# Ledger of designs, part 46: peptides against a protein of PDB entry 3PUK

Target 1, 227 residues: chain A of PDB entry 3PUK
Amino acid sequence: ERGLKSVVWRKIKTAVFDDCRKEGEWKIMLLDEFTTKLLSSCCKMTDLLEEGITVIENIYKNREPVRQMKALYFISPTPKSVDCFLRDFGSKSEKKYKAAYIYFTDFCPDSLFNKIKASCSKSIRRCKEINISFIPQESQVYTLDVPDAFYYCYSPDPSNASRKEVVMEAMAEQIVTVCATLDENPGVRYKSKPLDNASKLAQLVEKKLEDYYKIDEKGLIKGKTQS

## One batch from the design tools (peptide)

Design b1_p23_2 (made by RFdiffusion4)
Fold by OpenDDE base, seed 2:
Structure b1_p23_2 (fold): chain B 227 residues (1-227), chain A 23 residues (1-23)
Amino acid sequence: as target 1 above (227 residues)
Amino acid sequence: ELEERAEKIKEFNEEREKEEEEE
């Protein structure tokens, strides 16, 4: 049985590195907080070197320009990460790198995508959504990257209802990314909870799974599997 | 909605590929 870590690495290798690979070309890779954790969980620096990555940089830090090299951005579709990218390419006179390949770990909101398109289109060679927004811990165990998920989901304060819905949506999306990564369409199982969070999440997951497999890369509708 | 999104990204990438070929 292949561990989840190996599956995740294989997905990243195929969807990111193979997608932008050019023979003899080295790239600088830019990571954010999530993708740093993600890569550290499923690969070694030697693996990245084999994929043509010369150095890894933190997108949040001030970096010196390397204008002769192309950059691979493997980042979350967040305002923070996108803003850092825009600072690297937003001014024509002060581009940090020669060009950019952008790979998002999840669906990029239209607002962010439009912002990128309006400001940096000429600097971008590729933009792709990979849909891998979880951290593999064990062979079949993973964690979700949803800030304050527990707080909002279990908050008794009605004022947090809007935030709770956003968190539930994000969690559902991340669960779907696991299924997509594993090439599985599982039947959803849950236990009822007092706040009905499990039921709501299950419904969101089911809906998103259906949507995903309707428009998958293969154009195939997959039947439900057991997991 | 997801189909529309995928198409937008596809179109974007096609435009980028064309620009790269022209350079």
Scores: peptide ipSAE 0.510, ipTM 0.901, DockQ to the pose 0.683; fails the geometry check
Fold by OpenDDE base, seed 1:
Structure b1_p23_2 (fold): chain B 227 residues (1-227), chain A 23 residues (1-23)
Amino acid sequence: as target 1 above (227 residues)
Amino acid sequence: ELEERAEKIKEFNEEREKEEEEE
């Protein structure tokens, strides 16, 4: 019944928790707005305790230092989340935690990565991109997190054309992360509409899927599956 | 571009692992 949720949880467990697990070590986990929703959709607090997480903190909130504990940052690669991380470790005298493990939900822009590297490299034990930029709703249903997608996609104003393209690219990217998480290369299907937005999105998804599987971490080109 | 990014992160992690071993 919870196929997608279980897959997402399994992905997080293997890509994040197993990756930084040390025997007898408890960590504080820092979440942003997106990852809070993501974890809430696919796990319980008891599940996180089993993975060695003692407490969950919101990265945006002011937090008391726990200098003896390592922190697991599971965050989106946004300027806001990265800036909060940098505040935790940017001061040599006032580090919030002992060290950091950073796991991004998507590709981290070079500008943000370089900023992290320049400021906090000595405090970081690991950095990884896990490519989960969607919220699982049902067994096979997910929600995209693209702000103002509806507005720009259906705007009659030609001045919004550039924004529409950016939104479509973002949506396509998120769909690809779903496919990557599920380890599937689906055939793209869409319902034709007068505005042809569905067709454009489908084409973008197909292109991005092709690119993803060509560059797959395993070097395996997977054929299209019917799903 | 993706390969370049992957390599960058790999190198970063390798550096961090070395630092941890030295501590």
Scores: peptide ipSAE 0.504, ipTM 0.900, DockQ to the pose 0.556
Fold by OpenDDE base, seed 4:
Structure b1_p23_2 (fold): chain B 227 residues (1-227), chain A 23 residues (1-23)
Amino acid sequence: as target 1 above (227 residues)
Amino acid sequence: ELEERAEKIKEFNEEREKEEEEE
């Protein structure tokens, strides 16, 4: 069963590829670590070719300029990925590509957005946040992109309590992006564990879902709440 | 806050579209 993979692919297709598609135009696609995993989980190279992607490049690697082609950046809104993008377009004489379409997997902090705007706005054709911060595994199974989540959530060390909270918050936010992608407002169910992490996470998810859908009902951009 | 963010991105994209049409 590939239900979730199909949904994620459909979301990427409509939100990213259809958004920047031009007839007869090929693009180079730049990926980071997360988006490499994401696309690998829900599509094939043949699918990307059909969407007008000629080659895929890793944003973190040194790349030869292809100045005649536009680039599609599908990246996480991290300082590392953004810095790599800025290096590609920061200097007019050193531009790697003709222009850029930027699609972030999550909310891009104002600091990063402003940095992009200030340095290379003239090279950008479009910037969009699509809010997909998870890896689909099965029809209804996904992996969250939260580093060390397992370690901190199950650590018995009280010194990790603050970090545990941060990790759980990030997990809750990403779960909301899954729900947004699926266009579902599910009832949260969990199995309790000795540390009651599941209960705490469930509460965070419920709160964030409520906020998300309240905002959506008001006609605002779909997304996770900033907490 | 999200509304403000949405508007900023919208304005940014509108400016980019205008620039592209002028090229």
Scores: peptide ipSAE 0.506, ipTM 0.899, DockQ to the pose 0.436
Fold by OpenDDE base, seed 3:
Formats: C-alpha cells, structure tokens, sequence
Structure b1_p23_2 (fold): chain B 227 residues (1-227), chain A 23 residues (1-23)
C-alpha cells in the first residue's frame, strides 16, 4: 500500500524485526493495547509470520510459559505494560520465556528503565526505543493515542489544567514521532495567541522537534523541511 | 540529554550482547 501505513510498517520492520532477527528462530510477540492497534493498522498476520513471529500474545493477559522461546515485547513505555513485563521475568522460577527483546514505542522514563534493569537485565537481549506513537489511517492521515485529549484541552474547569498540560505534551511528542517516521522536520507555523491551544501545541511541537533533530539516530543534524 | 540517554541504552545493549555470547 502506498502511504503512511507502508512507511510505518517499513519503520517497524527495520527498527524491530530486522534488529532482533536470528536465522531460523521464531519468537513470541507481546503487544499492549496501543501496539495491537498499531500493527493491526499497517500489517497482516502473514506479514508477522514472515518476520519470524509464531504467535501474538496480549501482555496484559495471563499466559502459559513457553520457556524454550524468546519473546519480542513491542510495547508502550507505561507502568502497566512494564509491570506486566516484570511479572514475566521478575522471578527466576517464573520466567515465561527464554529471553526478551524489548522495543518501546516512545522514550522510556528512567524510572521504568532502571526498574527493568534492576530486576530483569539478565533476561533481556536488547532494549530499544522506536518512537512510533501514532496510528496510520490513510496516506497522510493518522490518529494520536492520547486519551481524553478533546475533553481536557477544551475543558473550562481549572482543575483540569494539569491534565491539559500532560495531554498537550503527549500530543506534541506523538506529532514528533510522526515527523521522525516520515523523516521530516516541518517548520511549525501558528498564530501566536494567548491561551490558544493551537499555539501552545505548536510551541511544544517546535521545541520537541528541535530536540529530536538536534541529534538523530546517526548523529546527524537535520534542517527544517517545508511543511 | 539525548546523547546521554543514547549512551545509556547503548551500554546496556552492549552488556546484553556480551552476555549472550558467553552463553
């Protein structure tokens, strides 16, 4: 398929599957709610089989151990998903799988990373941050995974101010992941207005883009592209 | 900050690769 879905799939293929590929090896893949939606949007089960995935499991569900197989965790860096991972490998006697490859869809907070490192490091073969936090729908259409974004952004209730900031931050981060996936550094354009959500979001996006493209995965500085 | 983070993850992965080779 032409468009954003193909780009996202190519990114996942190169960043995740090619990264942990071993000849003749099959893996169990663990997904959370977001990555289930993500993969469903850009690939088929047959595609995953071609990448050496034998079965997909939900990380939140209780699963039977398959101790002879390695697991590929493609998950969000959330406390919930990380806690589920820790349950799989936190106890020496209760390891669900032979080893783990962990790929996060976004930057993993240091607190979570340190928790993983302290408890499960010997079970991990690789940890990588992929930075894909959006769902492709059409060639240039995507959705953000930010719960209640509309509600908090437009809430007149002052009690939601803190949550609004969190939502804006999350949205900005996800927009940056789209840009990164497309290898684009757009010039953010907005009309500056006090208390304007669009202006605030644009500022956050601009700041995050600057940070991201300061040093890319190859240590290269990228300039702004036309948007 | 990004460089420091990248280095941390790189170091972690290098340690994991060494452990795998020793198995």
Amino acid sequence: as target 1 above (227 residues)
Amino acid sequence: ELEERAEKIKEFNEEREKEEEEE
Scores: peptide ipSAE 0.499, ipTM 0.897, DockQ to the pose 0.559

Design b1_p23_2_s1 (made by RFdiffusion4, then SolubleMPNN; from b1_p23_2, 9 letters changed)
Fold by OpenDDE base, seed 3:
Structure b1_p23_2_s1 (fold): chain B 227 residues (1-227), chain A 23 residues (1-23)
Amino acid sequence: as target 1 above (227 residues)
Amino acid sequence: SMEEQAKKLKEFNEELEEREKEE
């Protein structure tokens, strides 16, 4: 197996499955588009069964209630995924599952978090962020989930400048999640190009790395690692 | 603030865990 895939799986196992594990208990796991791709890249269904997952369901699809079982939501912090979750628990009489464990792949905006708390707090057992917003491809290669990143980053049209900033920010966040997963604080390396996109992205990554390691789980500031 | 957000989330989960123990 490729090294990065193993690291990602280990992170998910520790941060998600071990966190909500109860002996003898099975859960239904709800996935969105991104987490479906993520799990498919680093594990098999047999691995999930070993972690106490009986069934995987797509959060976007209509699902039959299984009121006696708890649900594990492993989803991206998007309005679409959150709205689907809220529909599962929005009505007391129509709760699809016994309770919910929520694990977001990245930072959940306050607006979404508050919406969840206001409507479904009594049904929630966990609500955590695990900082995995990339797909492992090879031992040292990953893909970012940022739509149209290539188009906006390399667009010569000044009208796309605002969108370019949003894309750069999203890319920087996801790169930081890779570093967090690998437990690395790298010195950022890049080659200069005519549009200087690499330099800008590097600066964003460095800033976000600093912020992340200031508030890491251990409260430790790690030095820069050569990579 | 990222630090404040992390703190709030931690506190929320602590409350949830305590509730679960009481059930």
Scores: peptide ipSAE 0.452, ipTM 0.891, DockQ to the pose 0.601
Fold by OpenDDE base, seed 1:
Structure b1_p23_2_s1 (fold): chain B 227 residues (1-227), chain A 23 residues (1-23)
Amino acid sequence: as target 1 above (227 residues)
Amino acid sequence: SMEEQAKKLKEFNEELEEREKEE
């Protein structure tokens, strides 16, 4: 059984589709590179049709306006994806859709949020974060989406130290989103290797988990669970 | 901070929901 995929799908269904569902209304869904992979890993097109999605479109591609329909943006909080959204609603005469529901897969930086609010607030119906930044593979297996992770983590070149830190931070963040999705606060375990990358990553994960559960929506600090 | 952002996002969505009710 693919338990993790089911959990991810259930989270998306509840946090995204149920949140913006209106009776008799169809929406166009806009996806970026990450969310295309994410949805492909945990659902079928028939599942999306059941949730009121008529068609899925790539946010990066040029699209024809469908001004009578509302759009569901399920995207990562990146400058590239946000810029594509802003182009869809940047001018009154050039609005591609009737309105927008925005769901980010992770924390949206203040700079991007402020840019959205300043330019497109009148066109937005929802803007939320759902905290899913990983690709489920098997029942309890997931893939991190961190470019060049291997290269920077195992590079002996001291000039890559700053980049290594950024990569480690990104990996730690994605691991925390798994925990959030599963509603778990696991104990972190690792095997140490000569480069001490595992130890550093573990420390980052522990710190981020602590921060997440301290400021979660429920305001509850969860104890460590067995993992 | 993440906490400040969460608050801003909540407030923003509340404003959006109020507008939707007025339409």
Scores: peptide ipSAE 0.454, ipTM 0.893, DockQ to the pose 0.664
Fold by OpenDDE base, seed 4:
Structure b1_p23_2_s1 (fold): chain B 227 residues (1-227), chain A 23 residues (1-23)
Amino acid sequence: as target 1 above (227 residues)
Amino acid sequence: SMEEQAKKLKEFNEELEEREKEE
């Protein structure tokens, strides 16, 4: 049985490395906090070397320019990660790398996308979304990257209601990425709890799955449904 | 909409790919 880790790795290999692969070319790979964890969960450095990655750098850290090499950005579509990217290429005279291949782990908001396009389009070779917003732990287990999910979902405090909705939305989105990665459109099953969180989450997941697969059927790049 | 965004991204990548072919 192919474990979730192998499936995730295969997805990354196909969607990222194969997409930007050039024979004999080495790239620097830039990772953020999430993608560092993600890759660490499903591959080894030797695997990355085989895919033409010479070195891994943290996007949040100050880095020395390597102007002769292209950079592979495998990052989350967050303002922080995007801003770091923009700093690398924002100045024509101070570009850190030769060019950029950008692969987002999830849907990139229009605001961020437009900002990238407007500022750094000439430096970009690829800009794609791969929709992997989870970390595989075991063969069939994954961890969602939703901060304080437990706290807000199970908080009895009504003041947390708004935040709870945001968290549930994020969880639903990440669950959809798991399904997409596994090429599964499962029927959502849940057990009702006193707070009915499971039902709400299930509804969100179902809706997002429907939207995802509808888009896929149309041959469009898969993205997560945002309001 | 997600569809619109997907379309925009697709179009953008198509433009990028064409640029690479010209290099």
Scores: peptide ipSAE 0.457, ipTM 0.891, DockQ to the pose 0.625; fails the geometry check
Fold by OpenDDE base, seed 5:
Structure b1_p23_2_s1 (fold): chain B 227 residues (1-227), chain A 23 residues (1-23)
Amino acid sequence: as target 1 above (227 residues)
Amino acid sequence: SMEEQAKKLKEFNEELEEREKEE
């Protein structure tokens, strides 16, 4: 079996590069902090060149317009990344690129999606979610991108309760994306801690897995697997 | 809901693809 890195790369290749591929066409790819780490973990620049990417740019940085080229945005569905995209296409007279293909690493909230649709729809060629919100480190190891997860999950301070819920939600979502990427519907197992965070997280994961497989590409709910 | 969002996104992409054919 191929390692997690190869699985992730194959998913990106199929869901992103193949989806917007045009023969003989080169694109500029815009990355944010997360997707920079993601691609760095599972591919090389030579791989991106083979997929028709000529240049990689950081979405957060000021960039010179390349109006004759289409842009591939592979970004997280965050206000910061979305705002940077909107700045690239918000002005009719100052579009940085010819058109945009947008691929989100995770579920895009309605508020952000609506904002994009209202402001930049004429510049967009694709807007899709690919559900890869984790970093593969080893063949079977991945890292969740949830800031301050440890602090909030183990904080005894009741004032952090709301933030804890947000963190747990984000963790659950990322775990589901791993399962989806690996084509698994696991029977969730956990060892409870004094704060019962593992149980709560497990419940969130199970719920999200059910939701995902109801609307997956095959429209199938798979049986539980061991993982 | 996630299902509703998925439908909206699908519909949006269909509209985008139709527009691309017209170019």
Scores: peptide ipSAE 0.456, ipTM 0.893, DockQ to the pose 0.713

Design b1_p23_2_s2 (made by RFdiffusion4, then SolubleMPNN; from b1_p23_2, 9 letters changed)
Fold by OpenDDE base, seed 3:
Structure b1_p23_2_s2 (fold): chain B 227 residues (1-227), chain A 23 residues (1-23)
Amino acid sequence: as target 1 above (227 residues)
Amino acid sequence: DLEKQYKKLKEFNEEAKKREEEE
């Protein structure tokens, strides 16, 4: 399939599955709410089987231990998802799985990372950030996972100003992940509305793009591309 | 700081790989 879905799948395949692949080995994959939606948007269960995933489990649910198998955690870097991971490996109880491979969809805050390191470091085989925080829909269309974005961005209530800023920041960050996935540093374009939301978002995106493309994963500087 | 972030994860993963090889 041509389009953003195939690009996203290719990114996940190379960044996650190829990274932890071992011939003849099957893994259990743990997903949260966002990554469930993400994978469902760009792959089929048969695709996951081909990548060595035997079963998909919801990280939020209580699960039976499978101590002989390694687990692949493809999750968002949120306190909720991290806490669920810690329950699997960080408790005084027996570990749920043999070992863990963790792939975060976005930047993992130091607070969460340190918490993981302090309790579960010996059980972790990989911990990486793949920077995919959007859902592909069409070749050029994607959706952002920012709760209540519409409500806060267009709220006339001054009491929502602080929340609006948080939402804008989150949106900008996710847009940057799209650009990173596509390996593009675009010139930001927008249409003006009565409100300054579009302008503010554009400024945030531009700033974050500049920061991101200072140094890429390989330490290379990337220039601005036309879009 | 992206450089710092890349460095800490790289070091973490390198240590993890070493542990895996020792098993």
Scores: peptide ipSAE 0.497, ipTM 0.902, DockQ to the pose 0.531
Fold by OpenDDE base, seed 5:
Structure b1_p23_2_s2 (fold): chain B 227 residues (1-227), chain A 23 residues (1-23)
Amino acid sequence: as target 1 above (227 residues)
Amino acid sequence: DLEKQYKKLKEFNEEAKKREEEE
Protein backbone atom coordinates (compact mmCIF):
# COMPACT_ATOMS: atom_id res chain seq x y z
CA GLU B 1 0.00 0.00 0.00
CA ARG B 2 1.47 3.32 -1.13
CA GLY B 3 0.28 5.60 1.58
CA LEU B 4 1.76 9.07 1.35
CA LYS B 5 3.35 8.65 4.78
CA SER B 6 5.06 5.47 3.64
CA VAL B 7 6.26 7.11 0.45
CA VAL B 8 7.67 10.05 2.37
CA TRP B 9 9.43 7.80 4.85
CA ARG B 10 10.89 5.72 2.06
CA LYS B 11 12.17 8.85 0.39
CA ILE B 12 13.80 10.08 3.60
CA LYS B 13 15.30 6.68 4.27
CA THR B 14 16.83 6.48 0.81
CA ALA B 15 17.85 10.09 0.34
CA VAL B 16 19.07 10.84 3.86
CA PHE B 17 19.79 7.82 6.02
CA ASP B 18 21.11 5.48 3.35
CA ASP B 19 23.20 8.29 1.92
CA CYS B 20 25.18 8.84 5.11
CA ARG B 21 24.99 5.42 6.72
CA LYS B 22 28.12 3.88 8.13
CA GLU B 23 28.07 0.48 9.73
CA GLY B 24 28.26 0.66 13.49
CA GLU B 25 28.16 4.44 13.51
CA TRP B 26 25.61 6.44 15.45
CA LYS B 27 24.73 10.03 14.65
CA ILE B 28 22.96 12.87 16.33
CA MET B 29 20.14 14.24 14.24
CA LEU B 30 19.28 17.92 14.30
CA LEU B 31 15.78 18.96 13.32
CA ASP B 32 14.00 22.26 12.94
CA GLU B 33 10.34 23.03 13.38
CA PHE B 34 9.27 21.72 10.00
CA THR B 35 11.34 18.54 9.94
CA THR B 36 10.23 17.69 13.47
CA LYS B 37 6.66 17.71 12.24
CA LEU B 38 7.62 15.87 9.08
CA LEU B 39 9.36 12.98 10.82
CA SER B 40 6.70 12.79 13.50
CA SER B 41 4.12 12.34 10.78
CA CYS B 42 5.79 9.43 9.02
CA CYS B 43 8.01 7.53 11.45
CA LYS B 44 8.62 6.44 15.03
CA MET B 45 11.63 6.80 17.24
CA THR B 46 12.32 3.10 16.79
CA ASP B 47 12.57 3.67 13.06
CA LEU B 48 15.18 6.34 13.60
CA LEU B 49 17.16 4.11 15.92
CA GLU B 50 17.26 1.48 13.21
CA GLU B 51 18.71 4.10 10.90
CA GLY B 52 21.57 4.84 13.27
CA ILE B 53 20.19 7.88 15.06
CA THR B 54 20.96 7.86 18.76
CA VAL B 55 19.30 11.11 19.72
CA ILE B 56 17.27 13.88 18.17
CA GLU B 57 18.01 17.48 19.01
CA ASN B 58 16.24 20.71 18.18
CA ILE B 59 18.51 22.93 16.13
CA TYR B 60 17.03 26.07 17.69
CA LYS B 61 17.87 25.06 21.24
CA ASN B 62 21.12 25.51 23.04
CA ARG B 63 22.85 22.15 22.97
CA GLU B 64 25.89 20.69 24.64
CA PRO B 65 28.75 19.71 22.38
CA VAL B 66 29.20 16.06 21.50
CA ARG B 67 32.46 16.40 19.67
CA GLN B 68 33.07 12.73 19.09
CA MET B 69 29.86 12.22 17.13
CA LYS B 70 28.85 13.26 13.66
CA ALA B 71 25.67 15.23 13.21
CA LEU B 72 22.95 14.78 10.65
CA TYR B 73 21.15 18.02 9.94
CA PHE B 74 17.76 17.49 8.40
CA ILE B 75 16.51 21.03 8.12
CA SER B 76 14.65 23.50 5.98
CA PRO B 77 16.68 25.94 3.89
CA THR B 78 15.73 28.98 5.96
CA PRO B 79 17.93 31.73 7.36
CA LYS B 80 16.97 30.71 10.88
CA SER B 81 17.93 27.05 10.51
CA VAL B 82 21.08 27.87 8.58
CA ASP B 83 22.14 30.40 11.18
CA CYS B 84 21.74 27.79 13.90
CA PHE B 85 23.86 25.38 11.89
CA LEU B 86 26.53 28.02 11.42
CA ARG B 87 26.64 28.56 15.17
CA ASP B 88 27.47 24.88 15.57
CA PHE B 89 30.34 24.89 13.06
CA GLY B 90 31.18 28.52 12.35
CA SER B 91 34.16 28.56 14.69
CA LYS B 92 37.00 26.08 14.27
CA SER B 93 37.53 25.96 18.00
CA GLU B 94 33.89 25.60 18.92
CA LYS B 95 32.58 22.81 16.76
CA LYS B 96 29.74 21.08 18.54
CA TYR B 97 30.10 17.88 16.55
CA LYS B 98 32.77 15.95 14.67
CA ALA B 99 31.29 16.61 11.25
CA ALA B 100 28.02 17.50 9.58
CA TYR B 101 25.77 15.92 7.01
CA ILE B 102 23.25 18.44 5.75
CA TYR B 103 20.03 17.52 4.03
CA PHE B 104 17.71 20.33 3.06
CA THR B 105 14.01 19.75 2.57
CA ASP B 106 13.98 22.07 -0.43
CA PHE B 107 16.24 24.05 -2.71
CA CYS B 108 18.73 26.06 -0.74
CA PRO B 109 19.09 29.63 -2.02
CA ASP B 110 22.53 30.57 -3.29
CA SER B 111 22.85 33.22 -0.63
CA LEU B 112 22.46 30.68 2.16
CA PHE B 113 24.61 28.07 0.47
CA ASN B 114 27.40 30.54 -0.12
CA LYS B 115 27.24 31.57 3.50
CA ILE B 116 27.62 27.95 4.58
CA LYS B 117 30.43 27.32 2.12
CA ALA B 118 32.36 30.37 3.23
CA SER B 119 32.05 29.60 6.92
CA CYS B 120 32.31 25.87 7.50
CA SER B 121 32.77 23.88 4.29
CA LYS B 122 35.54 21.76 5.80
CA SER B 123 33.19 20.43 8.46
CA ILE B 124 30.56 19.26 6.01
CA ARG B 125 30.61 15.74 4.61
CA ARG B 126 27.39 16.04 2.62
CA CYS B 127 25.09 18.79 1.49
CA LYS B 128 22.03 17.68 -0.43
CA GLU B 129 18.50 18.72 -1.20
CA ILE B 130 15.81 16.07 -0.89
CA ASN B 131 12.78 18.14 -1.91
CA ILE B 132 10.20 17.24 0.75
CA SER B 133 8.48 20.40 1.92
CA PHE B 134 5.07 19.08 2.93
CA ILE B 135 3.53 17.19 5.84
CA PRO B 136 1.70 13.96 5.09
CA GLN B 137 -1.52 13.72 7.09
CA GLU B 138 -3.18 10.67 5.61
CA SER B 139 -2.67 8.26 2.75
CA GLN B 140 -3.54 10.92 0.18
CA VAL B 141 -3.67 14.06 2.29
CA TYR B 142 -0.85 16.50 2.87
CA THR B 143 -0.40 19.99 4.26
CA LEU B 144 1.65 22.72 2.64
CA ASP B 145 3.89 24.74 4.90
CA VAL B 146 3.10 28.21 3.60
CA PRO B 147 2.22 30.65 6.35
CA ASP B 148 -0.74 32.94 5.78
CA ALA B 149 -1.35 31.50 2.34
CA PHE B 150 -5.09 31.91 2.55
CA TYR B 151 -4.89 35.43 3.86
CA TYR B 152 -2.69 36.77 1.10
CA CYS B 153 -4.19 34.79 -1.75
CA TYR B 154 -7.67 36.06 -1.01
CA SER B 155 -6.80 39.49 0.31
CA PRO B 156 -8.79 42.30 -1.26
CA ASP B 157 -5.99 44.71 -0.46
CA PRO B 158 -3.90 45.44 -3.55
CA SER B 159 -0.93 46.22 -1.33
CA ASN B 160 -0.64 42.49 -0.68
CA ALA B 161 -0.11 41.66 -4.36
CA SER B 162 3.63 41.20 -4.00
CA ARG B 163 3.20 38.97 -0.99
CA LYS B 164 0.58 36.97 -2.82
CA GLU B 165 3.08 36.24 -5.55
CA VAL B 166 5.63 35.00 -3.02
CA VAL B 167 3.03 32.75 -1.43
CA MET B 168 1.98 31.35 -4.79
CA GLU B 169 5.59 30.59 -5.64
CA ALA B 170 6.12 28.79 -2.36
CA MET B 171 2.96 26.75 -2.80
CA ALA B 172 3.93 25.78 -6.32
CA GLU B 173 7.34 24.61 -5.16
CA GLN B 174 5.85 22.47 -2.43
CA ILE B 175 3.35 20.90 -4.80
CA VAL B 176 6.23 19.99 -7.07
CA THR B 177 7.98 18.29 -4.16
CA VAL B 178 4.86 16.19 -3.61
CA CYS B 179 4.86 15.19 -7.25
CA ALA B 180 8.54 14.38 -7.15
CA THR B 181 8.11 12.29 -4.01
CA LEU B 182 5.26 10.36 -5.58
CA ASP B 183 7.13 10.12 -8.88
CA GLU B 184 4.25 11.77 -10.69
CA ASN B 185 4.10 14.33 -13.47
CA PRO B 186 0.49 15.35 -13.35
CA GLY B 187 -1.60 17.14 -15.86
CA VAL B 188 -2.54 20.05 -13.68
CA ARG B 189 -6.24 20.66 -13.12
CA TYR B 190 -7.92 23.61 -11.50
CA LYS B 191 -11.23 25.37 -11.02
CA SER B 192 -11.50 28.91 -12.25
CA LYS B 193 -12.53 31.51 -9.71
CA PRO B 194 -12.89 35.28 -9.83
CA LEU B 195 -9.42 35.87 -8.39
CA ASP B 196 -7.93 33.25 -10.71
CA ASN B 197 -5.57 32.05 -7.98
CA ALA B 198 -6.00 28.44 -9.01
CA SER B 199 -5.06 29.20 -12.60
CA LYS B 200 -1.99 31.13 -11.59
CA LEU B 201 -0.89 28.40 -9.22
CA ALA B 202 -1.47 25.76 -11.88
CA GLN B 203 0.73 27.62 -14.32
CA LEU B 204 3.50 27.92 -11.76
CA VAL B 205 3.27 24.22 -10.93
CA GLU B 206 3.39 23.22 -14.58
CA LYS B 207 6.44 25.35 -15.20
CA LYS B 208 8.28 24.01 -12.18
CA LEU B 209 7.38 20.42 -12.98
CA GLU B 210 8.81 20.82 -16.43
CA ASP B 211 12.01 22.18 -15.00
CA TYR B 212 12.27 19.43 -12.41
CA TYR B 213 11.75 16.50 -14.73
CA LYS B 214 14.16 17.85 -17.31
CA ILE B 215 16.98 17.18 -14.88
CA ASP B 216 15.56 14.85 -12.28
CA GLU B 217 17.80 12.53 -10.27
CA LYS B 218 17.07 9.61 -12.55
CA GLY B 219 17.40 11.56 -15.74
CA LEU B 220 13.90 10.54 -16.72
CA ILE B 221 11.33 12.62 -18.48
CA LYS B 222 7.84 11.35 -17.83
CA GLY B 223 4.70 12.16 -19.69
CA LYS B 224 1.79 13.80 -18.01
CA THR B 225 -0.13 11.59 -15.61
CA GLN B 226 -3.35 11.95 -13.67
CA SER B 227 -3.12 12.23 -9.93
CA ASP A 1 18.45 27.47 -12.76
CA LEU A 2 18.18 23.93 -11.45
CA GLU A 3 21.06 22.70 -13.55
CA LYS A 4 23.40 25.22 -12.01
CA GLN A 5 22.18 24.28 -8.56
CA TYR A 6 22.81 20.59 -9.10
CA LYS A 7 26.23 21.28 -10.49
CA LYS A 8 27.13 23.41 -7.52
CA LEU A 9 26.08 20.78 -5.01
CA LYS A 10 27.76 18.01 -6.96
CA GLU A 11 31.04 19.85 -6.94
CA PHE A 12 30.70 20.62 -3.27
CA ASN A 13 30.01 17.01 -2.36
CA GLU A 14 32.88 15.77 -4.49
CA GLU A 15 35.24 18.07 -2.66
CA ALA A 16 33.81 16.93 0.65
CA LYS A 17 34.32 13.29 -0.29
CA LYS A 18 37.90 14.00 -1.22
CA ARG A 19 38.52 15.55 2.18
CA GLU A 20 36.99 12.56 3.90
CA GLU A 21 39.26 10.19 2.00
CA GLU A 22 42.28 12.19 3.04
CA GLU A 23 41.49 11.73 6.73
Scores: peptide ipSAE 0.502, ipTM 0.905, DockQ to the pose 0.659
Fold by OpenDDE base, seed 2:
Structure b1_p23_2_s2 (fold): chain B 227 residues (1-227), chain A 23 residues (1-23)
Amino acid sequence: as target 1 above (227 residues)
Amino acid sequence: DLEKQYKKLKEFNEEAKKREEEE
């Protein structure tokens, strides 16, 4: 049985690293809070080195320019992360890197995309959406990009029960979105039951990721099912 | 709109590739 971590890693490897790989070329990779956690959950630094990443930088921090190197941005499509990117390549600032490859973990809203196009289009080599918004913890356990999800789900305080349900619903929706996007199956349904849903949906996501990976290896085009 | 989104990104990346080839 393949663990969810390995499946997620294979997806990232194929969709991100293989997509922008150039033989003999090293890149700087920029991560945000979510993608830092994501990569730390499913790979090692040695794995990233093998993929041509020389250094990892936090997108939120001030960084010195490395103008001779291209940058790989693996980030969430949030105003905060996008704004940090814009500071690196924006018209009002000097370019920190030679060029950028952008891979978003989820759907990028038009508002953010338009900002990027307006300011930095000529500096960008790739802009793609990967649609991985969860963090694998183990073979079938994962967390999603939902505010305070862990806190509410594992809170011993009974007063948080209502919030827990809301969080779990949001998590389930995100999982379904991932499944639908990866396998073109928008008909996926789930029950609003926290613990049962997590296990079942994790298995489903794993299967969908595997299927998508196989299709991608064969050079077949697979589209998203929602926007 | 999914179709619009796909078209938008596709066109963007195609243009980006053209620029890269010109360098």
Scores: peptide ipSAE 0.501, ipTM 0.902, DockQ to the pose 0.432; fails the geometry check
Fold by OpenDDE base, seed 1:
Structure b1_p23_2_s2 (fold): chain B 227 residues (1-227), chain A 23 residues (1-23)
Amino acid sequence: as target 1 above (227 residues)
Amino acid sequence: DLEKQYKKLKEFNEEAKKREEEE
C-alpha cells in the first residue's frame, strides 16, 4: 500500500519493532492515547502479532503484572505517560514486566528523561525517539494533534498572543516530524490570509526544517528538496 | 539541539546494552 499510512507503518516497523525484535520472544506493548490512535490509523492487530506483540495494553490503566515478559512502551514524551511508565518500574519489588523498551514519538525533554534515568534505568533496554507526532488520514494527508489551536490562532484577544505562539510552535514541530518520517525537506507553500497565521506557521516550519536537516539522525546534511 | 539529544540517547542505550550483556 502506498501513501502516508504505509510510510508511517514502515517507519514504526523499522524504528521500533525491528529494533527490539528477538527471535522467539513475545512482548506486551503499552500505548498511550496518541499512539493508540497512531497505530490504529496505520495497522491492524494482525500486523502487530506478526511483529511479536502478544497483547496491547493501555498505559493509563491499572494492569496486572506479567513479570516474565518484556514490555514495549510506544508512548508520547509527556509527563502523564512517563509517570505511568515509572509506576510500572519504580518499585524494585513490584515491577510489572521483566524489562522495558521505550520508544518516544517525539523528543523527550531532559526533565522527563532524567526522571526516567534516576528511577528506572536498570529496567530499560532501549530508549529511542522515532519522531512521529501526527496521525495519517489519507495518502498524503495527516492530522495534527494540537489542542485548542483554532481558538488561540483566531483569538482577537491580545492576551492570547503568547499562547498563539506556543500553538504555532507545536504545529510546526509536528509538521517537521512528518517531513522527517517521509525523509523529505520540502519547500514550504501557503495561502496567505488576513490574519497571516499561515505565513507565520510557514516561517516556523521552514526554520525548524532547516535546523533538523542540518544534522540528521546519521549526522548528514541534507539539501532542501521540492515537494 | 538535535546533536546533543542523539548523543544523550546513544550513551544511554550503550549503557543499557552493557547491562544486558552482564545479565
Scores: peptide ipSAE 0.506, ipTM 0.906, DockQ to the pose 0.572

